Peptides against a protein of PDB entry 5HOI. Designs and how they scored, part 104

Target 1, 351 residues: chain A of PDB entry 5HOI
Amino acid sequence: FRYMPFSPAGTPFGFTDRRYLTMNEVGYVSTVKNSEQYSITVSFFDVGRFREYHFEDLFGYDLCFLNEKGTLFGQSKTGQIQYRPHDSIHSNWTKIIPLQAGERITSVAATPVRVIVGTSLGYFRSFNQFGVPFAVEKTSPIVALTAQNYRVFSVHYSQFHGLSYSLSELGTSSKRYYKRECPLPMSLPNINSDMKKDANLDYYNFNPMGIKSLFFSSYGDPCIFGSDNTLLLLSKWRSPEESKWLPILDSNMEIWKMSGGKETTDIHVWPLALAYDTLNCILVKGKHIWPEFPLPLPSEMEIRMPVFVKSKLLEENKAILNKKNEIGADTEAEEGEEDKEIQIPVSMAAE

## One batch from the design tools (peptide; made by RFdiffusion4, then SolubleMPNN)

Design b1_p14_8_s4 (from b1_p14_8, 9 letters changed)
Fold by OpenDDE base, seed 1:
Structure b1_p14_8_s4 (fold): chain B 351 residues (1-351), chain A 14 residues (1-14)
Amino acid sequence: as target 1 above (351 residues)
Amino acid sequence: KREEFAKRVAELLS
């Protein structure tokens, strides 16, 4: 196992000179390699609210986090970080994070009020939006970070304990834990089954944990989207005894249903954000499970708990088709199979 | 939302 730099919904270069450093509901950050330099572009989905900008990167930033106020960049090996506000009124700042021999920055996150840096040795470093440090804490090795307002969702990895997570709040004077290094029930990439296709090997080498993205929902719940294409949401995290991970969407199952049960092995969901009851995502067609250039427009997928098994749905659909053929009735496709999907009541997520 | 998403999936399968 090797610690790799993680950014939410970041893509590999593959066989190209370009990749996405990160993407979410705000926009997407791309980098293009030009000889020994990189050109970075920060693009937005709401073109009326923000203006696209670019700059030359002499450092080779391999970490990125985008929010509504600015973009955080990081270099995993050198420890350099840069924050660039979208508003020209606020100044850019740069800082070097001290790294030990062999230590890497593995993830960075930024909100309008906090900057967070996580490392392969488990150093958790917190700053304000101006790069003023608050604290350094030693945790288990950090593999992924996201943040919303004052809250941080961190994923940790140990060779002996596997994946764990923490949920914390970074106040002005202290860090509060809601969850501290609790087991994370996420499936890891299966090397033997998935690596039969070269495209999956390239993605595994880029992201060996298979975490496509992690974010907070619009209600402030931690979400993670793994290599199994299942969206997990942490429910009831304010009540330690009631807190649980909910599989709120199997995206492969949903694409299969939406196709009318056709083969959909070349259609992939790339997660951006969870807004209310809808996953904002990019639909990707092709060999690669990640979006290429140009970026397709985002799509909205309604969340549905995977309560049904594909085999049972295929048997039920065959039984319905056989009955329709026996009755000789051009009975229209009754809309009634759509109602069998149990909507998670919004009340189960937000409390 | 669901119908629009189903339409996009159908467009990608065509």
Scores: peptide ipSAE 0.329, ipTM 0.904, DockQ to the pose 0.663
Fold by OpenDDE base, seed 4:
Structure b1_p14_8_s4 (fold): chain B 351 residues (1-351), chain A 14 residues (1-14)
Amino acid sequence: as target 1 above (351 residues)
Amino acid sequence: KREEFAKRVAELLS
């Protein structure tokens, strides 16, 4: 296994000179290769609130986190981080994170009040918004971070234990854990089945954990969107005994339902944020599961717990078709069963 | 929301 730099909803270069470093509900950060340099652009969805800006990147930033107050950049190998406030009133700052031999920054997160750096050796480093350090903690290897206000959602990986997560609050005096390295019931990418297509292999090499994004909901609940295209929400995390992961959306199932049961293998959900009852996302059409350039406008998908099993619906529809064919004589068995519009039960369509 | 999203999916299927 190789630790790769993770940023929320970041995309690979693929065969292009450009990629998204990160995207969320605030905006998107792109980088373009210009010989040995990079040009970074920070773009916003609310163009009335923020002005797009760009700069030359001489360091090759491969980590990014965007919030409402600024953008945090990181270089996974060198340990350089840079915070750029969106407002010109506040100064940019740069810091070098000390890395051991072979250590990488694997993820960075920033809120208006905290900066967090996670590493492949499990160093968790916390700072204020001005880059003043609070603490260094040793955890299991960190593969992903997100943060909201004082709260941090961290994903950890162990070769022996798989994925775990922590939920912590970074107060002024101490770190509090709500959850500490608890099992994360997220499916990992299946290399053997899913990697038959070159595009999936490219994405796996970029993001071996298949974590497309992680964020806090508008209610402050940790959310994660994996390679299985299921949105998981951590419910009741304030009550340790009642806390559970809820599969609040199967995006493949929802797209399939909305298509009328057609093949939708070339339509992909790219997650941005969860606002109330809606996943803010980019709908992607094509071979790549990630958005290309230009970025499509965000779409809102209503969350729905997967109550129905696709296979059972297919069997029920086949059984209905077979019963119709037993009653009606000469309907030619056209072999094209996979592309037939599946009549979704009205009860499923009315929700 | 659902109808708009369904419309956008339909636009991508066309």
Scores: peptide ipSAE 0.339, ipTM 0.907, DockQ to the pose 0.738; fails the geometry check
Fold by OpenDDE base, seed 5:
Structure b1_p14_8_s4 (fold): chain B 351 residues (1-351), chain A 14 residues (1-14)
Amino acid sequence: as target 1 above (351 residues)
Amino acid sequence: KREEFAKRVAELLS
């Protein structure tokens, strides 16, 4: 295992010279290799609210976080961070984060009021939006960060304990924990099953944790989308005893339902944000589980608890087909091809 | 929402 720089919904280069550094509900940040430098473009979905901008990156930023006020960039190896407001009124600022030998910035997050830097050694560094430091805390190794207003959702990794998470609030003078290094019940990528496809190996090397994205919902609940394509939401986090992770969407199941039960192994959900009852996402077609260029238009997927298992539906449909064949035994069995559309019950297609 | 999503999935299956 190696600590890799993580950004929400970031994509690998693959065999290309370009990738997405991050994407969310606000927009998407792309980088293109240009000899020894990079060209970064910050694009927005609401083109009426924001103007696209670009700049030359001489540092090779590999970390990014986009919010409604600006973009935070980071270089995992050098410790350089840059904040770029979207408006021209506020100045850009740059800072170097002190790193120990072998330490990497693993994730960065920014809100209109806070900047957060997490490292492979578990240094949690907090700043205001102007890069003024508040505190440095030592935690378990940080692998992912997201933030909303004053709240931070951090994912930690230990070789001995696996994944954990923290939920904290960064006040003016103090950090409060709602959750502190609690177990995160997210499935890790299965190296042995998924590595049969070169594309999955490339993604695993880019993101060994399989965390496609993490964000706060519009209601301020921590969300995480793993390699299993299940959206987890942290419910009741204000009540320590009642707090639980809810699997609010199996995106593979929902695509399969929407296909009429067809094979959908080449259709992938790429998560952006959770707005109310809908996952904002990119639908991706192809061998790669991540979006290529140009970026497809975002889609909205309704959240639904995975009450039904695909295997049970397949068994029920086989049992219905077998009963129809037993009743129809007097008419010649046309050997109709195995690719028969599985009739999803109308009740499940209406849900 | 759901109909638009289903349409986009259908467009990707074509």
Scores: peptide ipSAE 0.340, ipTM 0.908, DockQ to the pose 0.739; fails the geometry check
Fold by OpenDDE base, seed 3:
Structure b1_p14_8_s4 (fold): chain B 351 residues (1-351), chain A 14 residues (1-14)
Amino acid sequence: as target 1 above (351 residues)
Amino acid sequence: KREEFAKRVAELLS
């Protein structure tokens, strides 16, 4: 296992000279490799609210976090971070994070009030929006971070314990934990089954945890979207005894339903954010599970608990077909083992 | 929302 730099919804270069460093509901950050330099562009979905900007990156930023007030950049190996406000009123600032030998920045997050840096040795560093440090804490190795206002959702990895998560609030005087290194019931990428496709191997090498994104919902609930394309939401986190992960969306199942039960192996959901009851996402067509260039317009997918199992729907539809055949309707049984369009019950398609 | 998403999925399947 190698600790790789993680950014929410970041994409690999693949065979191209360009990738997305991060994307969310605010916009998307792209980088283009030009010899030994990079050109970074910060683009926005609301073009009326924000102006696109670009700059030359001499450091090779491989970490990024975008919010409504600015963009945080990081270089995983050197420990350099840069915060760039979207407005010209506030100045850019740069800082070097001290790293030990072999330590990497694994993730960065920024809100309008906090900057967070997590490392492969489990150093959790907190700053204000001006880069003034608050504290350094040692945790289990950090593999992913997101933040909203004063709250931080951190994902940790241990070789012995697998994935865990923390939910904390970075007040003015102290850090409060709502959850501290609790087990995270997320499925990891299966190297043996999925690596038969070159595109999956490239993505695994870029992101070995398979965390496509993590964010806070509009209600302030931690969300994570793994390699299984299931959106997990942490419910009731304010009540430690009632807190649970809810699988609020199986995106593969929902695409399959929306297709009328067709094969959809080349259609992928790329998660951006959860707003109310809708996953904001990019629909991707092709061999790569990540969006290419140009970025398609975002789509809204309604969240739905996966109450229905595809196998049961298949069995029920087969049972209905077999019952029709027993009733002696002379409709020629075309024996074609073709993946017969599974009529999704109109109630399930209309709901 | 759902109908628009279904249309977009249908466009990608065509």
Scores: peptide ipSAE 0.336, ipTM 0.906, DockQ to the pose 0.731; fails the geometry check

## One batch from the design tools (peptide; made by RFdiffusion4, then SolubleMPNN)

Design b1_p15_1_s1 (from b1_p15_1, 8 letters changed)
Fold by OpenDDE base, seed 5:
Structure b1_p15_1_s1 (fold): chain B 351 residues (1-351), chain A 15 residues (1-15)
Amino acid sequence: as target 1 above (351 residues)
Amino acid sequence: KREEFAKRIAELLAE
C-alpha cells in the first residue's frame, strides 16, 4: 500500500499529458504537463459568476481543493501549499508545510474561513483563509479531507483497522468532534477481481482507496462516493447514538434502470456534489471510469430517498431548529447565526 | 430532471 495524494473527483493522467486536479459543483481544475512545468486552468460552471484563470505551475501541484472564494493547491512531496482567491483583489499566499522523512501531504481542503492539511503520518494542520496556523493535531493517517464552513470531514486509514472517519468543527479557540475515528463502512477496491482490465489498474494506482469524491451535501451532511459507485450519506451525525451511513444511491443500478435494462458497462457516473435530492455528476462514456477532455456538461441525477429517510431528515432539521430556538433564548445569540441549515423543502416530504 | 437524464443515457448508448 502507498499513500497517494487525494483531491475530490480528481482524475489520473493515464497515458495523457493532462488531468483534472479536482472538480465539484463550483467548477473544475485542470493541469497540463509542458516539459518541466505545468499549466493550471481553473474553470467554472457558472461563467457569469466567475472568470476562468490560468497560471504556470513550477512546483507540480498534485493536490487541489476548489471553493466559491478560491483554490487551494498542494505539492504532496515538498509540502508546498498555495491559496489563490478567484478575485484578483485578494492576494495569493504560499506556505511550506514541514514534513518528516517519507511523510506526504495526502489531502487538502479549504473553505472561505479555514484551510486544512492532512498527511500520511496523521498530522492534521488547520489554518485560517490567510494561512495563519491554529493548531497541529496527531490523528490516524489521513487519506481524504473535505470541509464546509467550519466543519471538516476526514477519512483515515490504518493497515490493521481499515477506513475510519471523523467529523469535526474548527472554532476560533478549539476543535470539537461530532465523530472521532469511527468505522467507515465503505467497500475498498477489490484488487483480484476488478484488476483484470488495465484501465482499472491505472485508476487503482492513482487512488488505492477508490474514493472518487467526498463532499458535504447542501444540508451539511457528509457524503462519500466509493469505487462501488454507491453514494453514502451520514445521517443523524449530531446525535452520536443515532448516527448512521445511508446508501442513498446505487448509481450503476439507477443507470441500468433508466436505460430500460440495457448493457451500461461503459457508462459511468463521476460525482460532483449533492444538492437537495439531486446528485450533480458527469456522465462518462468509454473504457475509463473518469472524464477525459473536453469535460462533458454536468448532469443531474434525482435521488429517490425513501420516505422514511426524508421524514427522519425533516425531524432532525426540526429538532435542530428547536434547539437553536432554545439556545437563542440565552444571550449568546450572535455567533450562532452562521449555521443557517438549509431546511429540506416541505415538497420533498410529500412525494 | 429524470427525463433529461434518461435522454442523456439514451444518447450515450447510441454512440
Scores: peptide ipSAE 0.454, ipTM 0.936, DockQ to the pose 0.554
Fold by OpenDDE base, seed 2:
Structure b1_p15_1_s1 (fold): chain B 351 residues (1-351), chain A 15 residues (1-15)
Amino acid sequence: as target 1 above (351 residues)
Amino acid sequence: KREEFAKRIAELLAE
């Protein structure tokens, strides 16, 4: 096994001079090789909200994370990171992460308020949006990161224990764990079955874990999309004993059903984000499981949550709201406005 | 949503 740089929904070069560094619901970041240099373009799906920009990359950034406020870049070998706000009012900043001999940055994540760097030795480094460091923690080796607001979803790999995950909140003064290095029930790529197709070998060499993407849902639930094309959602993560991974979508089975039961072996889902009950994704046709150039328009795949899961989520959110209202009546303590749980709109109960 | 997605799958299968 080799630690490879991971970015959400990133694509390999394959036989081309270009690839996607990352993509999500906000947009997509591409890089093109030009001799010893790279040209990076940051593109957006909402062209009215954001302006596309490009720059020359002399460092060969192989890590990327895109959010609504900026783009984080990283170089896995040198430890260089750069944050580029989309708004020209805010300054770019660059930093070198100190790496030990043989250590690599394996993943980076950025929110409007936090920057996170994970390494092959399990160094978890946290910063604010201006690159001011908070802490360095030693964990199991980090293979993937995503973040939303103050929350971080990390995937870890051990040669002895396989895949694990952590879910943490990066407050102003401390890191809180909701989950700490718990088993991740994700299927790893099967080398022996897939090795007969050269296209699958190229992707495996780029991403040995087969994690196509990981993100937070619009409700703040950790999601992961593996090589088996199953979307897993972490339910009840606030209750440590009740928390479970839900297989909310088998994308291969759903494409097969939507085709009317035709052969769909050349149609692939490339995940971007989960918004409510809809997986935002790129539909890819061809031998490669990843999107090529130009990028197709995103598609929306409806997730039929089992009625029992939707009703329980609504009851649990009501029970959490009622408990917050009972506790909030007596103590005037200025616990900051930050944990306003997004009220599920009542309209989702009527279908 | 579902009908639009089914249409997009049908388009890709016709290519």
Scores: peptide ipSAE 0.448, ipTM 0.934, DockQ to the pose 0.555
Fold by OpenDDE base, seed 4:
Structure b1_p15_1_s1 (fold): chain B 351 residues (1-351), chain A 15 residues (1-15)
Amino acid sequence: as target 1 above (351 residues)
Amino acid sequence: KREEFAKRIAELLAE
């Protein structure tokens, strides 16, 4: 086993000189090898909101995290990280993360307010968006990170215990854990069954954990998409005793159903994000389970959320409505009890 | 959404 640099939905080079460093709902970051240097391009799906940009990478960045405000790059071996805001108003910054002998940066994450670096020795390093350090914590070896606002979802690996996860909030004064190194019930890649195809070996060498991506849903629930093509969602994480992983999508099964039961062994889902009840993804056809160049347009896969997840969403929406009504309640206007039908977003009402 | 996705699967199966 080797700790490999992980980025959400990153792809291997394979037999090419180009790959995706990362992709999500915001866009995709590509790198092309030019002799001893790389050309990086940051592309966006919303071309009206963001302008594509490129730069020469002399460091060979092998880690990337894209958000709505900027892109974080990292070099796993040297410990160099760079944050590049999408807006030219904010300056780029570079920092070297001190690494021990044999230590690697295994994952990086960035939000508009936090930068996180995880290592193969389990150093969890937190920074603000300007690269000012908050803390260094020693955890189990980190293999993947994602973050949303102040929240961090980390995946850890132990040779003895397998995969675990943490869910934490990086406040200004302290780190709070909602979950701390709890078992992650994700299937690891099966080397013996899946490695019969050379293309699967190349992907396994790039990503031995088989984590295609991890993200927070639009509701702030941690999501992970493994090598089994199952989307897991962490439900009820605010209540540690009630917290559970939900297999909310078997993407192979759904592709098979939508084909009318045809053979779909060469069609793959590449996960980007979960927005409400919709998986944003790239549909990939061919020998490789990952998207090649050019990147296909994203597709939206509707997910039949389990009833108890729908109920939680309805409760959260009701709580948001009640808070709006409490702020409005100081004005005495007696106007009638119009039954404000809870406008279930049209996407949820059509099933 | 589901119909559009099913259409995209059908397109990919025809390639």
Scores: peptide ipSAE 0.456, ipTM 0.935, DockQ to the pose 0.581
Fold by OpenDDE base, seed 3:
Structure b1_p15_1_s1 (fold): chain B 351 residues (1-351), chain A 15 residues (1-15)
Amino acid sequence: as target 1 above (351 residues)
Amino acid sequence: KREEFAKRIAELLAE
């Protein structure tokens, strides 16, 4: 096993000179080898909201995280990170993360308010959006990071204990844990079965954890998509005793169902994001389980979320709305019947 | 959504 740089939905070079550094619902970041240099392009799905841009990379960035405000780049070996806002209002900044001998940056994440760096020795480094450091914490070795607003979902690896996860909130003065190095019930890649296909060996060498992506849902729930093509969602994470991982989608089974029961062994789901009850993904056809160039348009896969997840999300959204109203409105806003029960289709109880 | 996705799968299976 080797610690490899991880970025959400990143692809290997394979036999090509180009790969995706990362992709999500906002867009995709590609890099092309130009002799000893790289050319990086940041592309967006909403071309009306954002303008594509490119730059020459002299450092060989192998880590990336894209958000709605900017792109974070990292070099796993040198410890260099760069944040590039999408707008010209804010300046780019570069920083070197101090690394010990043999330490590597394994993952980076960025939100509009936080930058996070995780390492192979388990150093968790937090910064503001301007690269001002908050803290350094020692954890188990970090293999993957994602973040939304102030929340961070981290995946850890131990040779003895396998995968664990943490869920934390990076306030202004302190870090709060909702979950701290709890067991992550994700299946690791099966070397003996998957290595029969050369394409799977190339991907395993690039990403030995088989984590295709991790993200927060539109509701702020941690999601992870492993090598088994199952989407796991962390439900009830605000209640420590009630929190559990839900297998909300078997993408192979869903593709098989949607085909009418045909052979779909050459069709692959590449995860981007979870918006409400829809997995945004790239459908990939071919030998490689990852998208090649050009990138296909994203597809929307409907997820039959369990009833108790939808109901609790409604209650939490109502509670958030009620708390906003308690702070603001002495105004007699009419009792509008917005109690449209999200009619969970009865068809989920019959399978 | 579901019909459009099923159509896209059918298109990919025909390639």
Scores: peptide ipSAE 0.456, ipTM 0.936, DockQ to the pose 0.560

